Peptides against a protein of PDB entry 3HUF. Designs and how they scored, part 25

Target 1, 320 residues: chain A of PDB entry 3HUF
Amino acid sequence: MWIIEAEGDILKGKSRILFPGTYIVGRNVSDDSSHIQVISKSISKRHARFTILTPSEKDYFTGGPCEFEVKDLDTKFGTKVNEKVVGQNGDSYKEKDLKIQLGKCPFTINAYWRSMCIQFDNPEMLSQWASNLNLLGIPTGLRDSDATTHFVMNRQAGSSITVGTMYAFLKKTVIIDDSYLQYLSTVKESVIEDASLMPDALECFKNIIKNNDQFPSSPEDCINSLEGFSCAMLNTSSESHHLLELLGLRISTFMSLGDIDKELISKTDFVVLNNAVYDSEKISFPEGIFCLTIEQLWKIIIERNSRELISKEIERLKYA

## One batch from the design tools (peptide; aimed at target 1 K41)

Design b2_p14_5_s2 (made by RFdiffusion4, then SolubleMPNN; from b2_p14_5, 5 letters changed)
Fold by OpenDDE base, seed 5:
Structure b2_p14_5_s2 (fold): chain B 320 residues (1-320), chain A 14 residues (1-14)
Amino acid sequence: as target 1 above (320 residues)
Amino acid sequence: SLEEELKKLEEELK
């Protein structure tokens, strides 16, 4: 989201979030959803127009800012952004930091981009929330991205957490839920005068971890916890592969259970399967190899003695 | 002052 602050108390010592939309900026406007009052004798009554666009799909992957348009409203002394005069028709900016000078005012409005990119675990939740979040200037998507800051888990009572949730946790992404999204949807009016009133996602995350026994105490307890073990995985999900890499596993890939030959078995401690393949093929598993789902693996990984548990299962099946 | 002059000029601008 865009946040503005100003030097010399020209914004009354307050910070403000700018959501996508249009703002008239000047001395003789009243702060509301479409106006920014600036207290200076050196600026026009109506000095500039700021227009913030909704996030693009590209912004979700890059963590880049919503496009920021500035237009001078035909003032005598103009408007500058980063020491450059704004063109007569206005200019658009994609920089994360903007110093906006209104006329000859000695104090600048400082706009900075605070990155918030929300990944969703399922398309239904994305469909429900994307429009509202985009109107807050928050990029949203389903795919894994290095720019993602938050991850929305699907709360299904009594179900195991998804691979996406597991991976988000290990990546140290802030896991949030629908309660946090609901809270975000209410902030638009409250943060007009004070950007510090943004809800704390870390509090939501702490509550999720505290109330769900499917999470370990920290990502560090799981990262590289299986270093030295080797697995084979059906080449079905890149996210699953990345999850297994974060566990410190050496990974081999195969296309079908029929590709699991003696050579693969000799270099592999266990085979990781998706639920559908595990359930359908459990009768035809190769002899002498430990096969499990990612969910079953996760249940072992969250235990304090995970390495011992896995070693016992490997030994049980290699010598059976 | 420059500020007073600026104020007067900007008050005349719509």
Scores: peptide ipSAE 0.047, ipTM 0.691, DockQ to the pose 0.113
OpenDDE base, seeds 1, 2, 3, 4: peptide ipSAE 0.026, 0.000, 0.024, 0.026; ipTM 0.574, 0.266, 0.617, 0.577

Design b2_p14_5_s3 (made by RFdiffusion4, then SolubleMPNN; from b2_p14_5 with F2I R10E E11K)
Fold by OpenDDE base, seed 5:
Structure b2_p14_5_s3 (fold): chain B 320 residues (1-320), chain A 14 residues (1-14)
Amino acid sequence: as target 1 above (320 residues)
Amino acid sequence: SIEEELEELEKELE
């Protein structure tokens, strides 16, 4: 989201979140959803127009800012952004930091981008929330991205957490739920005057972890916890591969259970399968190898003695 | 002051 602050108390000492939309900026406007009052004798009554675009799909992957357009409203002394005069038709900016000078005002409006990118675990939740979140200037998507700051888990009562949720947790992404999204949807009116009223996602995250026994105490308890073990994985999901890498596993990939030969078995401690393959092929598993799902692996990993538990299962099947 | 001159000039443009 864009946040504006100003020098010399020209914004009344307040920080403001700018959501996607159009704002008239000037001395003689009243602060509301479409106006920014700036208190200076050196600025016009209506000095500039700010237009913030909704996030693009690219912004979700890059964590880049919503496009910020500035137009001078035919003022005598013009408007500058980063010491450059705004063109007569207005200019658009993609920089994360903007110093906006209105006329000869000695104090600048400082706009800065605070990155918030929300990944969703399921398309239904994305479809429900994407429009509202985009109107807050928050990029949203389903795919894993290095720019993701928050992850919305699917709360299905009695179901195991998804691979996406597991991976988000290990990546130290802030896991959030629908309650936080509801809270975000209400902020548009409350934060007009005070950007500090933005809800803290870390509180939501702490509550999720505290109330769900499917999470370990910390990501650090799981990261590299299986260092020294080797697995083979059916090449079905990149997220699954990345999850196993974060556990410190050496990973071999195969395309079919039929590709699991004696050579692969000799260098592999266990085989990781998706639920569909595990359920369909459980009768035809190769002898002498430990096969499990990611969800089964996760249940072992969250235990304090995970290495011992895995070692016992490997030994049980090697000597059977 | 420059501010007073600006205030006068902005009043003339309105």
Scores: peptide ipSAE 0.078, ipTM 0.807, DockQ to the pose 0.109
OpenDDE base, seeds 1, 2, 3, 4: peptide ipSAE 0.073, 0.051, 0.066, 0.055; ipTM 0.805, 0.760, 0.798, 0.774

Design b2_p14_5_s4 (made by RFdiffusion4, then SolubleMPNN; from b2_p14_5, 5 letters changed)
Fold by OpenDDE base, seed 1:
Structure b2_p14_5_s4 (fold): chain B 320 residues (1-320), chain A 14 residues (1-14)
Amino acid sequence: as target 1 above (320 residues)
Amino acid sequence: SIEEELKKLEEELS
C-alpha cells in the first residue's frame, strides 16, 4: 500500500494510506476518500491530482508498487517528484519512494510503498477477496511468490493444514485468515487520517498459531530440523520440494515409483509421497524403504523430538 | 524563518 507522510506538519503530523483512486491535493480541500489537505501557504488551493492504480498481476510477483500518477493542476510553480518537474500531462511513477514537492513549499510529501502481497491457498477464496483487496492496493494471487508477505489459510475445522500453509509458515510468511480479511475490508475509511490504524496481521498470525496445534511455536523450530537426512520425492510440486529443502533435507526426485531402485534406496532415508500416490500404491511400496506423506512428515516435524522420531521409524523399517 | 519564507512564497503565489 502507498503511505504518505510529510515534513513540517503539512499533513498535520499524520500518516495516510492512499488506496487505489484519485485524490485532489491542495490547501483548500477537506480530507476525505478523494482529497488530501496540505497545510501550507505555498501550496495552491487545488495543487495536484494523485492517482493510484490498482495492482497489476506483475506487482504480485515483484512486490512492486501500484502505479502512482501525479498531475499538476496548472499551478504557478508546478509540482516536482524526486526533484523532477512533473510533465504538463502528468507523469506516472513506479518507484517505491517518492518525494513530492508542491510548488515552492519547503516541505515535501513523502510517499513510500509498504509491501503487502497476499497469497491464497485456494482459488475460491481468491475469487471472493481479490477485488476487495485490489481496491486496497494489495496484490493477490495463488502461486508462490518471493514477494508474498501474507498467506490466507483456509480454516476448514478438523482438517490438516495444506502443504501451502506449511510452506508459508516455514517461509515466515504471515498467515492470516478470513477474519483478518473481513476486518481489513472495513478499515478503509478509518485509516484515512491515521495509517497506524491498519490491522496488525502479526497479531492475527499469533492467534492462529496459538489456537492451532498443527503449528510449532516458531518456524525456527522446523527449519533445518532434519539436516543430515535424505529423502526422495515424486516431482509433483515445487512447493513440496521447497518445503523439504527448508527442513534441511537432501532431496532426490523421481518420476514414478518404478524409478525407486536399489541405488536410490541406498542413498535415501525415506520417500515422501503425495496422498493420492500413498493411498493408491501403499500395497506396492518397495521393501526396506520408509514411505510417508508430507502430512505425516509434518506431524513428525512439529514434535520436539522430530529427529529421534524419524530415526526410529527409519530403523523400524530397515530391520523389519 | 520558515514562516517568513512561507509568507514570501504566499505573496509570490498571489
Scores: peptide ipSAE 0.025, ipTM 0.587, DockQ to the pose 0.132
OpenDDE base, seeds 2, 3, 4, 5: peptide ipSAE 0.000, 0.023, 0.000, 0.000; ipTM 0.307, 0.569, 0.277, 0.271

Design b2_p14_6 (made by RFdiffusion4)
Pose (drawn by RFdiffusion4):
Structure b2_p14_6 (pose): chain A 301 residues (1-255, 262-274, 288-320), chain P 14 residues (1-14)
Amino acid sequence: MWIIEAEGDILKGKSRILFPGTYIVGRNVSDDSSHIQVISKSISKRHARFTILTPSEKDYFTGGPCEFEVKDLDTKFGTKVNEKVVGQNGDSYKEKDLKIQLGKCPFTINAYWRSMCIQFDNPEMLSQWASNLNLLGIPTGLRDSDATTHFVMNRQAGSSITVGTMYAFLKKTVIIDDSYLQYLSTVKESVIEDASLMPDALECFKNIIKNNDQFPSSPEDCINSLEGFSCAMLNTSSESHHLLELLGLRISTFMKELISKTDFVVLNGIFCLTIEQLWKIIIERNSRELISKEIERLKYA
Amino acid sequence: EEEKEKEEELEYLE
């Protein structure tokens, strides 16, 4: 999401989260859902228009920002973005850091993008919530992405968690649920400061894993719990390979050395396991000679 | 000069 703040007291010492839509910025305007008051001698009463475009699907994968546009409103002293004068018809910016000077004001409005891309585990969930989050400047998607910061698990309806959830937990993504999304549906009309929505997501994540037999205490105890072991799988997607790598496994992808060297086969007279079955063991027992002894029992037998 | 302009602007805001 986009945030603005400034040195001096030109934004009254406050920061602000800017959602997709249009803002009028100037000396004689009141701070509301569509105006931003910036007080300085050289800033026109209505000085600039900031337009933030809603996110594209590609931004969910790249981590790129919503397009930020600035128009100078025929002002006495002009507008510059990153030291470039804003021409008529305005300019658009896809960088993540923008220094915006209004008039001759010695203090710049500093706009910066904070990473926030939300992955859903369920297509019906994505369809229900995507438009809401896009209007806040939050890209969403279903497939794996390296720019994902949060993962929405399905309602844990007293049942096993999905591989998408296990993977998000291991790569240290913040796991959230419907209750946090309900909180996000509260905030579009609001004028709130930088980092206002982020800590609640971490609190939601910390609460989810508490007293939960689908999760261990931390991603740290899960990572490299199966070191010294090896495995094999058919046409391993880079995500499943990375998931198994995070468990400390050695992996051999196939399209007398696939059988005796390899301890077990991971799926989607060889011994086979699903990742769902492997997760049950990855939690269960205690030590390295216990939590990886049940897996060593399933191999010899 | 830039520090001076900043001090003047702060004073004006006060």

Design b2_p14_6_s1 (made by RFdiffusion4, then SolubleMPNN; from b2_p14_6, 6 letters changed)
Fold by OpenDDE base, seed 1:
Structure b2_p14_6_s1 (fold): chain B 320 residues (1-320), chain A 14 residues (1-14)
Amino acid sequence: as target 1 above (320 residues)
Amino acid sequence: EEEKKKLEALKELK
């Protein structure tokens, strides 16, 4: 989201969130969803127009800012952004930090981008929320992104957490739910005057983790917890691969179950399979191989004695 | 009740 603050109390000492939309900026405007009052005698009554675009798909992957357009409203002394005079037709900016000088005002408006990118675990929830979140200047998507800051957990009662949720947790993404999204939608008007009123997702996350026994106490309890073990997996999911890497596993990939030969068995402690493959009645696992799903692995990983449990299971199945 | 507690926890961080 874009946040503005200013020197010399020209914004009344308040930080303001700028959602996608158009704002008239000047001395003689009243603060609302489309106006930013700036208190200085050096600023025109109506000085500039700020236009913030909705996030692009690229912004979801890069964590880049919503495009920020500045137009001077034909003022005597113009408008500058990052010490450069705004062109007659206006200019667009993709920098994360903007120093906006209105006329001869000695104090600048400082605009900065706070990255918030929300990944969804399922397309249905994305479809429901994407438009509203984009109107908040929040990029949204389904695919993993290095720019992802938040992950929306799908609440299916009685189901195991998804691989996406497991991975989001381990990579220290803030896991949120629909209740947080609902809250975000309601606070839009209340944060106009004070950006500090933006709800903190960390408390929502803490509450989710506290109330769900499928999570360990912290990601640190699981990260590298299986260091020294080796696994093989079907090369079907990059997310699953990254999850296993975060557990500290050495990973071998195979393309088909037929690739599970004596060599692969000799170099791996266990094979990780997806549920569809694991549950297939047609799968005869080679003798002496320990096969499990990611969900089964997760159930072991969340235990305090995960290494001992895995070691015991490896021994049990190698000598059975 | 859980949703309400989560919403309250989010409000306390204001």
Scores: peptide ipSAE 0.000, ipTM 0.220, DockQ to the pose 0.015
OpenDDE base, seeds 2, 3, 4, 5: peptide ipSAE 0.000, 0.000, 0.000, 0.000; ipTM 0.266, 0.267, 0.267, 0.272; seeds 2, 4 fail the geometry check

Design b2_p14_6_s2 (made by RFdiffusion4, then SolubleMPNN; from b2_p14_6, 8 letters changed)
Fold by OpenDDE base, seed 5:
Structure b2_p14_6_s2 (fold): chain B 320 residues (1-320), chain A 14 residues (1-14)
Amino acid sequence: as target 1 above (320 residues)
Amino acid sequence: SKKKKIEEELKELK
């Protein structure tokens, strides 16, 4: 999201979040959803127009800012952004930091981009929330991205957490829920005057972890916890592969259960299967190797003695 | 089922 603050109390000592939309900036406007009052005798009554675009799909993957357009409203002394005069037709900016000088005002409006990109675990939740979040200037998506800062877990009562949630946790992404999204959606009016009223996602995350026994105490308890072990997995998802890598596993991939030969078994401690394969009554599991789902593996790795648990299971099947 | 066996074995390890 874009946040503005200003030197010399020209914004009344307050920071403000700028959501996507159009703002008239000037001395004789009243602060509301479309106006920014700036207190200086050197600023025109209506001095500039700021237009913040909604996030693009690219912004979700890059964590880049919503495009920030500045137009001078034909003022005597113009508008500058980063010491450059704004063109007559306005200019657009993709920099994360903007110093905006209105006329001869000795104090600047400082606009900075706070990155917030929300990944969703399922398309239904994305469909429900994407429009509202995009109107907050928050990029949203389903696919994993290095720019993601937050992850929305779907709370299904009595179900295991998804691979996406597991991976988000291990990546130290802030896991949030629908309660946080609801709070974000209501914040527009309150943050006009004070950007500090933005809800704390870390508090939401702490509450999720505290109230859900499917999470370990920290990602660090699981990261590289299975270092030195080797697994084979069915080549079904990149996310599952990355999750297993974060556990410190050496990973071999196979295309079908028929590819699990004696050679693969000899170098592999266990096989990770997807639920569809594991639940299939028609599938003969390979002999002489431990086969489990990612969900079953997760139930082991969240235990403090995860290495011992895995070792016991591997040994049991090697001598069976 | 093989699934049930693995689930039982995982419970015995905990």
Scores: peptide ipSAE 0.019, ipTM 0.535, DockQ to the pose 0.005
OpenDDE base, seeds 1, 2, 3, 4: peptide ipSAE 0.000, 0.017, 0.009, 0.019; ipTM 0.302, 0.534, 0.457, 0.536

Design b2_p14_6_s3 (made by RFdiffusion4, then SolubleMPNN; from b2_p14_6, 7 letters changed)
Fold by OpenDDE base, seed 2:
Order: sequence, then structure tokens, then C-alpha cells
Structure b2_p14_6_s3 (fold): chain B 320 residues (1-320), chain A 14 residues (1-14)
Amino acid sequence: as target 1 above (320 residues)
Amino acid sequence: SEEEKKKEALKELE
């Protein structure tokens, strides 16, 4: 989201969030959803127009800012952004930091981009929330992104957490739920005058982790916890691959159980299967190898003695 | 000076 602050109390010492929309900036306007009052005799009654665009699809992957347009409203002394005079038709900016000078005012308005990108675990929740979040200037998507700051977990009572949620946790992404999104949607009006009223996602995250026994105490407890072990991965997602990498596993990828020969069995500690293959192919598992699902593996990983538990299961099957 | 301009601008806010 865009945040503005200013020197010399010209914004009354307040920081303000600028959501997507149009703002008239000037000395003789009243602060509201479409106006920003600036207190200086050197500023015109109506001085500039700021226009914040909704996020693009590219912004979700890059963490780039919503486009910021500045137009001077035919003032005597003009408007400058980053020491450059704004053109007659207005100029658009994609920089994360903007120094906006209105006329001869010795104090600048500083605009800065706070990165927030929300990944969703399922398309249904994305479809429900994307429009509202985009109107807050928050990029949204389904696919993994290096720019992702938050991950929305779907609360299904009594269900195991998804591979996406597991991976988001290990990546140290802030996990949030629908309750946080509901709260975020209500704050739009209250945040106009005070950017500090934005809800803290970290408190939501802490509460999710504390109240759900399916999460370990920290990502650090699980990262590289299986270093030195080797697995074969069958018919799993890319997220599953990345999850197993974060556990410190050496991974071999296969298309079918028939690709597992005696040589591979000798070098592999266990096989990871998706739920559908695990349930359908139980009778046809290769002899002498430990097969499990991601969910079964996760249940072991969250335990303090995960390495010992895995070792015992591997040994049990070698001697059976 | 830039400092004097800042002081004058602050006085105009009082």
C-alpha cells in the first residue's frame, strides 16, 4: 500500500494510507476519501491530483507498487516529484519512494510503498476476496511468488492443513485466515487519518499457530530437520518438491511406482506419494521401501524427535 | 538559507 507522510507538520504530523483512487491535494480541501489537506501558505487551494491505480498481475510477482499518477492543477509554481517537474498532462511513477514538492513549499510529501502481497490457497477464496483486496492496493494470486508476504489459510474444521499452508509456514510467510480479511475490509475508513490503525497480521498469525496443533513452534524447528535423508517423490506438486527441499531432503522425482528399481530402493530412505496414489496403490508398493504421504510426513516433522521417528520407521520396514 | 525558509514556513503554521 502507499503511505504518505510529510515534514514541517504540513500533514498535521499524521501518516495516511492512499488506497487506489483519486485525491485532490491542496490547502483549502477537507480531509476525506478523495481529498488531502496540506497546511502551508505556499500551497494552492487545489494544488495537485494524486491517482493510485489498482494493482496489476505483474505487481503480485514483483512486489512492485501500484502506479502513482501525479498531476499539477495549473498552479503558479507547479509540482515536482523526485526533483523533476511534473508534466502538463501528469506523470506516472512506479518507484517505491516519491518526494513530492508542492509549489515553493520547503517541506515535501514523502510517499513510500509498503509491500503486501497476499497468496490464496484455493481459487474460491481468491474469487471471493480479490476485488476487495485490490481496492485496498493489495496484489493477490494463487501461485507461489517471491513477493508473497501473506498466505490465506482456509479454515476447514477437522481437516489437515494443505501442502500450500505447510510450505508457506516454512517460507516464513505470515499465515492469515478469513477473519483477518474480514477485519482488513472494515478498516478502510478509519485508516484515512491514521495509518497505524492498520491491523497487525502478525498477531493473527501468532494466534493461528498457537491454537492449531498441526503447526510446529517455529519454521526453524523443521527447516533442514531431515538433512542427510533421501526420498523419491511420485506424482506430487511443485509445492511438495519445494517443501521437501526446505526439510533438507535429497529428492528424486519419478512418474510411476514402476520406475522404482532395486538400485533406487538401495539409495532411497522413503517414497513420498500424493493421497490419491497412496490410497489406490497400497497393494502394489515396492517391497522393502517406506511409503508415506506429505500429510503423514508432516505429522512426523512437527515432532521434536522427527529424525528418530523417521529412522525407526525406515528400520521397521527393512526387517519386516 | 534553506534553514531560514524552514523557520519562516514553521512560523506561518503557528
Scores: peptide ipSAE 0.005, ipTM 0.344, DockQ to the pose 0.910
OpenDDE base, seeds 1, 3, 4, 5: peptide ipSAE 0.000, 0.000, 0.000, 0.000; ipTM 0.326, 0.325, 0.320, 0.376

Design b2_p14_6_s4 (made by RFdiffusion4, then SolubleMPNN; from b2_p14_6, 7 letters changed)
Fold by OpenDDE base, seed 4:
Structure b2_p14_6_s4 (fold): chain B 320 residues (1-320), chain A 14 residues (1-14)
Amino acid sequence: as target 1 above (320 residues)
Amino acid sequence: KEEELKKEALEELK
């Protein structure tokens, strides 16, 4: 989201979130959803127009800011952004930091991009929330992104956390829920005067982790916890692969259960399967190897003695 | 679609 602050109390010492939309900026406007009052004698009554675009689909992957358009409203001394005079037709900016000088005002408006990209675990939740979040200037998507800052956990009561949730946790992404999104959607009007009124996602995350026994106390408890072990998995899920990598596993891939030969077994400690394959093929599992689902693996790795638990299962099946 | 967008976005960052 874009946040503006200013020097010399020209924004009354307040920070403000700028959501996608158009703002008239000037001395003689009243702060509202479409106006930014700036207190300086050097600023025109109506000085500039700021237009913030909704996130692009690409912004989700780049973590780039919503496009910020600045137009001078034919003022005597113009408007500058990053020491450059704004063109007659206005200019658009994709820089994460903008120093906006209105006329000869000695104090600048500092606009900065606070990165927030929200990944959703499922398309249904994305479909429900994407429009609202985009109107807050928050990029959204389903796929993993290096720009992802937040992850929406689906609150299905009684289900195990998804691979996406597991991976988000290990990546130290702030896990949030629908309650946070609901609250976030309501703050639009309240944060006009004070950007600090934004909901604390970290508090939401802490509460999720505290109240859900499917999470360890920290990602560090799981990261590289299985270093030195080797697994094999079906070449089906990139997220699953990345999850297993974060556990410190050496990973071999196979295309079918029939590819699990003596060679693969010799170099592999256990086989990770998806639920569908595990359930359908349980009767045909290769002998002498520990097969488990990602969810079963997760249940082991969150235990304090995860390495010992895995070792016992390996020994039980390889040396039987 | 998102995979294509990801690829395109990553190419634009190079």
Scores: peptide ipSAE 0.020, ipTM 0.433, DockQ to the pose 0.013
OpenDDE base, seeds 1, 2, 3, 5: peptide ipSAE 0.006, 0.000, 0.000, 0.007; ipTM 0.380, 0.321, 0.324, 0.335

Design b2_p14_7 (made by RFdiffusion4)
Pose (drawn by RFdiffusion4):
Structure b2_p14_7 (pose): chain A 301 residues (1-255, 262-274, 288-320), chain P 14 residues (1-14)
Amino acid sequence: MWIIEAEGDILKGKSRILFPGTYIVGRNVSDDSSHIQVISKSISKRHARFTILTPSEKDYFTGGPCEFEVKDLDTKFGTKVNEKVVGQNGDSYKEKDLKIQLGKCPFTINAYWRSMCIQFDNPEMLSQWASNLNLLGIPTGLRDSDATTHFVMNRQAGSSITVGTMYAFLKKTVIIDDSYLQYLSTVKESVIEDASLMPDALECFKNIIKNNDQFPSSPEDCINSLEGFSCAMLNTSSESHHLLELLGLRISTFMKELISKTDFVVLNGIFCLTIEQLWKIIIERNSRELISKEIERLKYA
Amino acid sequence: SEAEEEYEKELEED
C-alpha cells in the first residue's frame, strides 16, 4: 500500500495511507477521503492531483506498487517528483519511493510503498474478497508468489489445514483469516496513518496458531526437522521442492538409485507419503530422535 | 495548529 509523510510540519506531523483513487493536494483544502492539506507559503490553494491506480494481477507476483500519478494544477511555482518537474498532462510513477516537492516548499512529501500482497487458499474466497482488497491497493491471488506477505487460510472447520497453509507457515508468511478481512472491509473511507493495518494481521496470526493442533509453536521448530533424511517426487513444482527443502530434506526429482538411496516417496514396492501425512509427523513427537523416529518407524516397517 | 502558526509567522515577516 502507498503511504505519505513529510518532514517539517507540512502534513501536521502525521502520515497517511493513500488508497487507489484521486486526491487533491493543496494549502486550502481539508483532510478528507479525497483531499490532502499541505500548508506552506509557496503551495497553491489547490496545488496537485495524486491519482493512484488499482493494482493489476501481475503486481501480486512481482510485488510492484500501484501506479502513482501526479498532475500539477497550473500552479504558481510548479511540482516536482524525484527532482523532475511535472509537465502538463502529468507523470506516472512505478517506483516505490517518491519525493514530491510542491512549489518552493523546502520540505518534500515522501511517498513510499509498503509491501502487502494477499494469497487466498480458496477461489471462492478470492472472488468474494478480491475487489474489496484491490480498492485498498492490495494485490491478491491464488497461486504461489514470492511477493506474498499474508496468506488467508480457509475456515479451519475442525479439519486439517491445506498444503498452502503449511507452506505459508514455513516460509514465514503471516497467516490470517476471515476476521482480519472483515476488519479490512472497515477502512476505505478512513484517514489513517502508516502501518495501521499491519499489526492487527500479526495479532490475528498469533491467535490462530494458539491452542491449534494443526500448528506447532513457530516456523523455527519446523524448519530443518528432517535433516539427514532424503526423499523423491514426480515433477516436483519448485514450491513443493522448496517446502521439502525447508524441512531439511534431500530431494530427487524423477520424470536402483531412486530406491535404496531415497528414504521415502512424497506424492502430489516403494514407501509413499503425502505432505499432509508428513505434516502430521512434523508436528507430533518431541525431539530429533522422536519427531523423526515415527518417520523412521514408517520406513523400516 | 503549529503549522498554521508557522504559516502566519512567515506572512508577518514578509

Design b2_p14_7_s3 (made by RFdiffusion4, then SolubleMPNN; from b2_p14_7, 7 letters changed)
Fold by OpenDDE base, seed 3:
Structure b2_p14_7_s3 (fold): chain B 320 residues (1-320), chain A 14 residues (1-14)
Amino acid sequence: as target 1 above (320 residues)
Amino acid sequence: SEAEKKLKEEEEEE
């Protein structure tokens, strides 16, 4: 989201979140959802127009800012952004930091982008929330991205956490739920005057982790916990691969269970399968190798003695 | 500050 602040009390000592939309900026406007009052004699009554666009799909993958358009409203001394005069038709900015000078005012409005990108675990929740979140200037998507800051956990009562949730946790993404999304949807008015009133997603995350025994105490407890072990996995899920990498595993990939030959078995400690393959093909598993699902692996990984547990299972099946 | 002095000495922008 875009946040503005300024020196010299020209913003009355307040920070403000700018959501996607259009704002008239000037000395003789009243602060509301479409106006920003700036207190200086060297600023015109109506000085500039700020237009913040909704996030693009690209912004979800890059963590880039919503496009920030600045137009001077035919003022005597113009408007500058990053020491450059704004063009007659206005200019658009994709920089994460904007120093906006209105006329001759010696104090600048500083706009900075706070990156927030929300990944969803399922298409249905994305479809439900994407529009509202985009109107907050929050990029949304389904796919993994290095720019993702938050992950929406699907609360299915009594279900195991998804691979997406496991991976989001290990990559230190802030896990949130629908309650946080509801809260975000209500804050628009309160954060106009004070950007610090933006709800802390970290509190939501802490509550989720505290109340769910399927999570370890920290990502650090699991990251590289299986260093030195080797696994093979079916080449079907990027999130699954990345999850296993974060565990410190050496990973071999195969396309079918039939590709699991003696050579692969000789260099592999265990095979990781998805639930569908595990349930359908369990009778066809190669002898002398430990096969498990990601969810079964996760249950072992969250234990304090995960390495010993894995070692025992490997030994049990190697000599069976 | 020098900036605050300038702000006080600035004429109203039209």
Scores: peptide ipSAE 0.042, ipTM 0.682, DockQ to the pose 0.132
OpenDDE base, seeds 1, 2, 4, 5: peptide ipSAE 0.041, 0.039, 0.040, 0.041; ipTM 0.634, 0.616, 0.674, 0.633

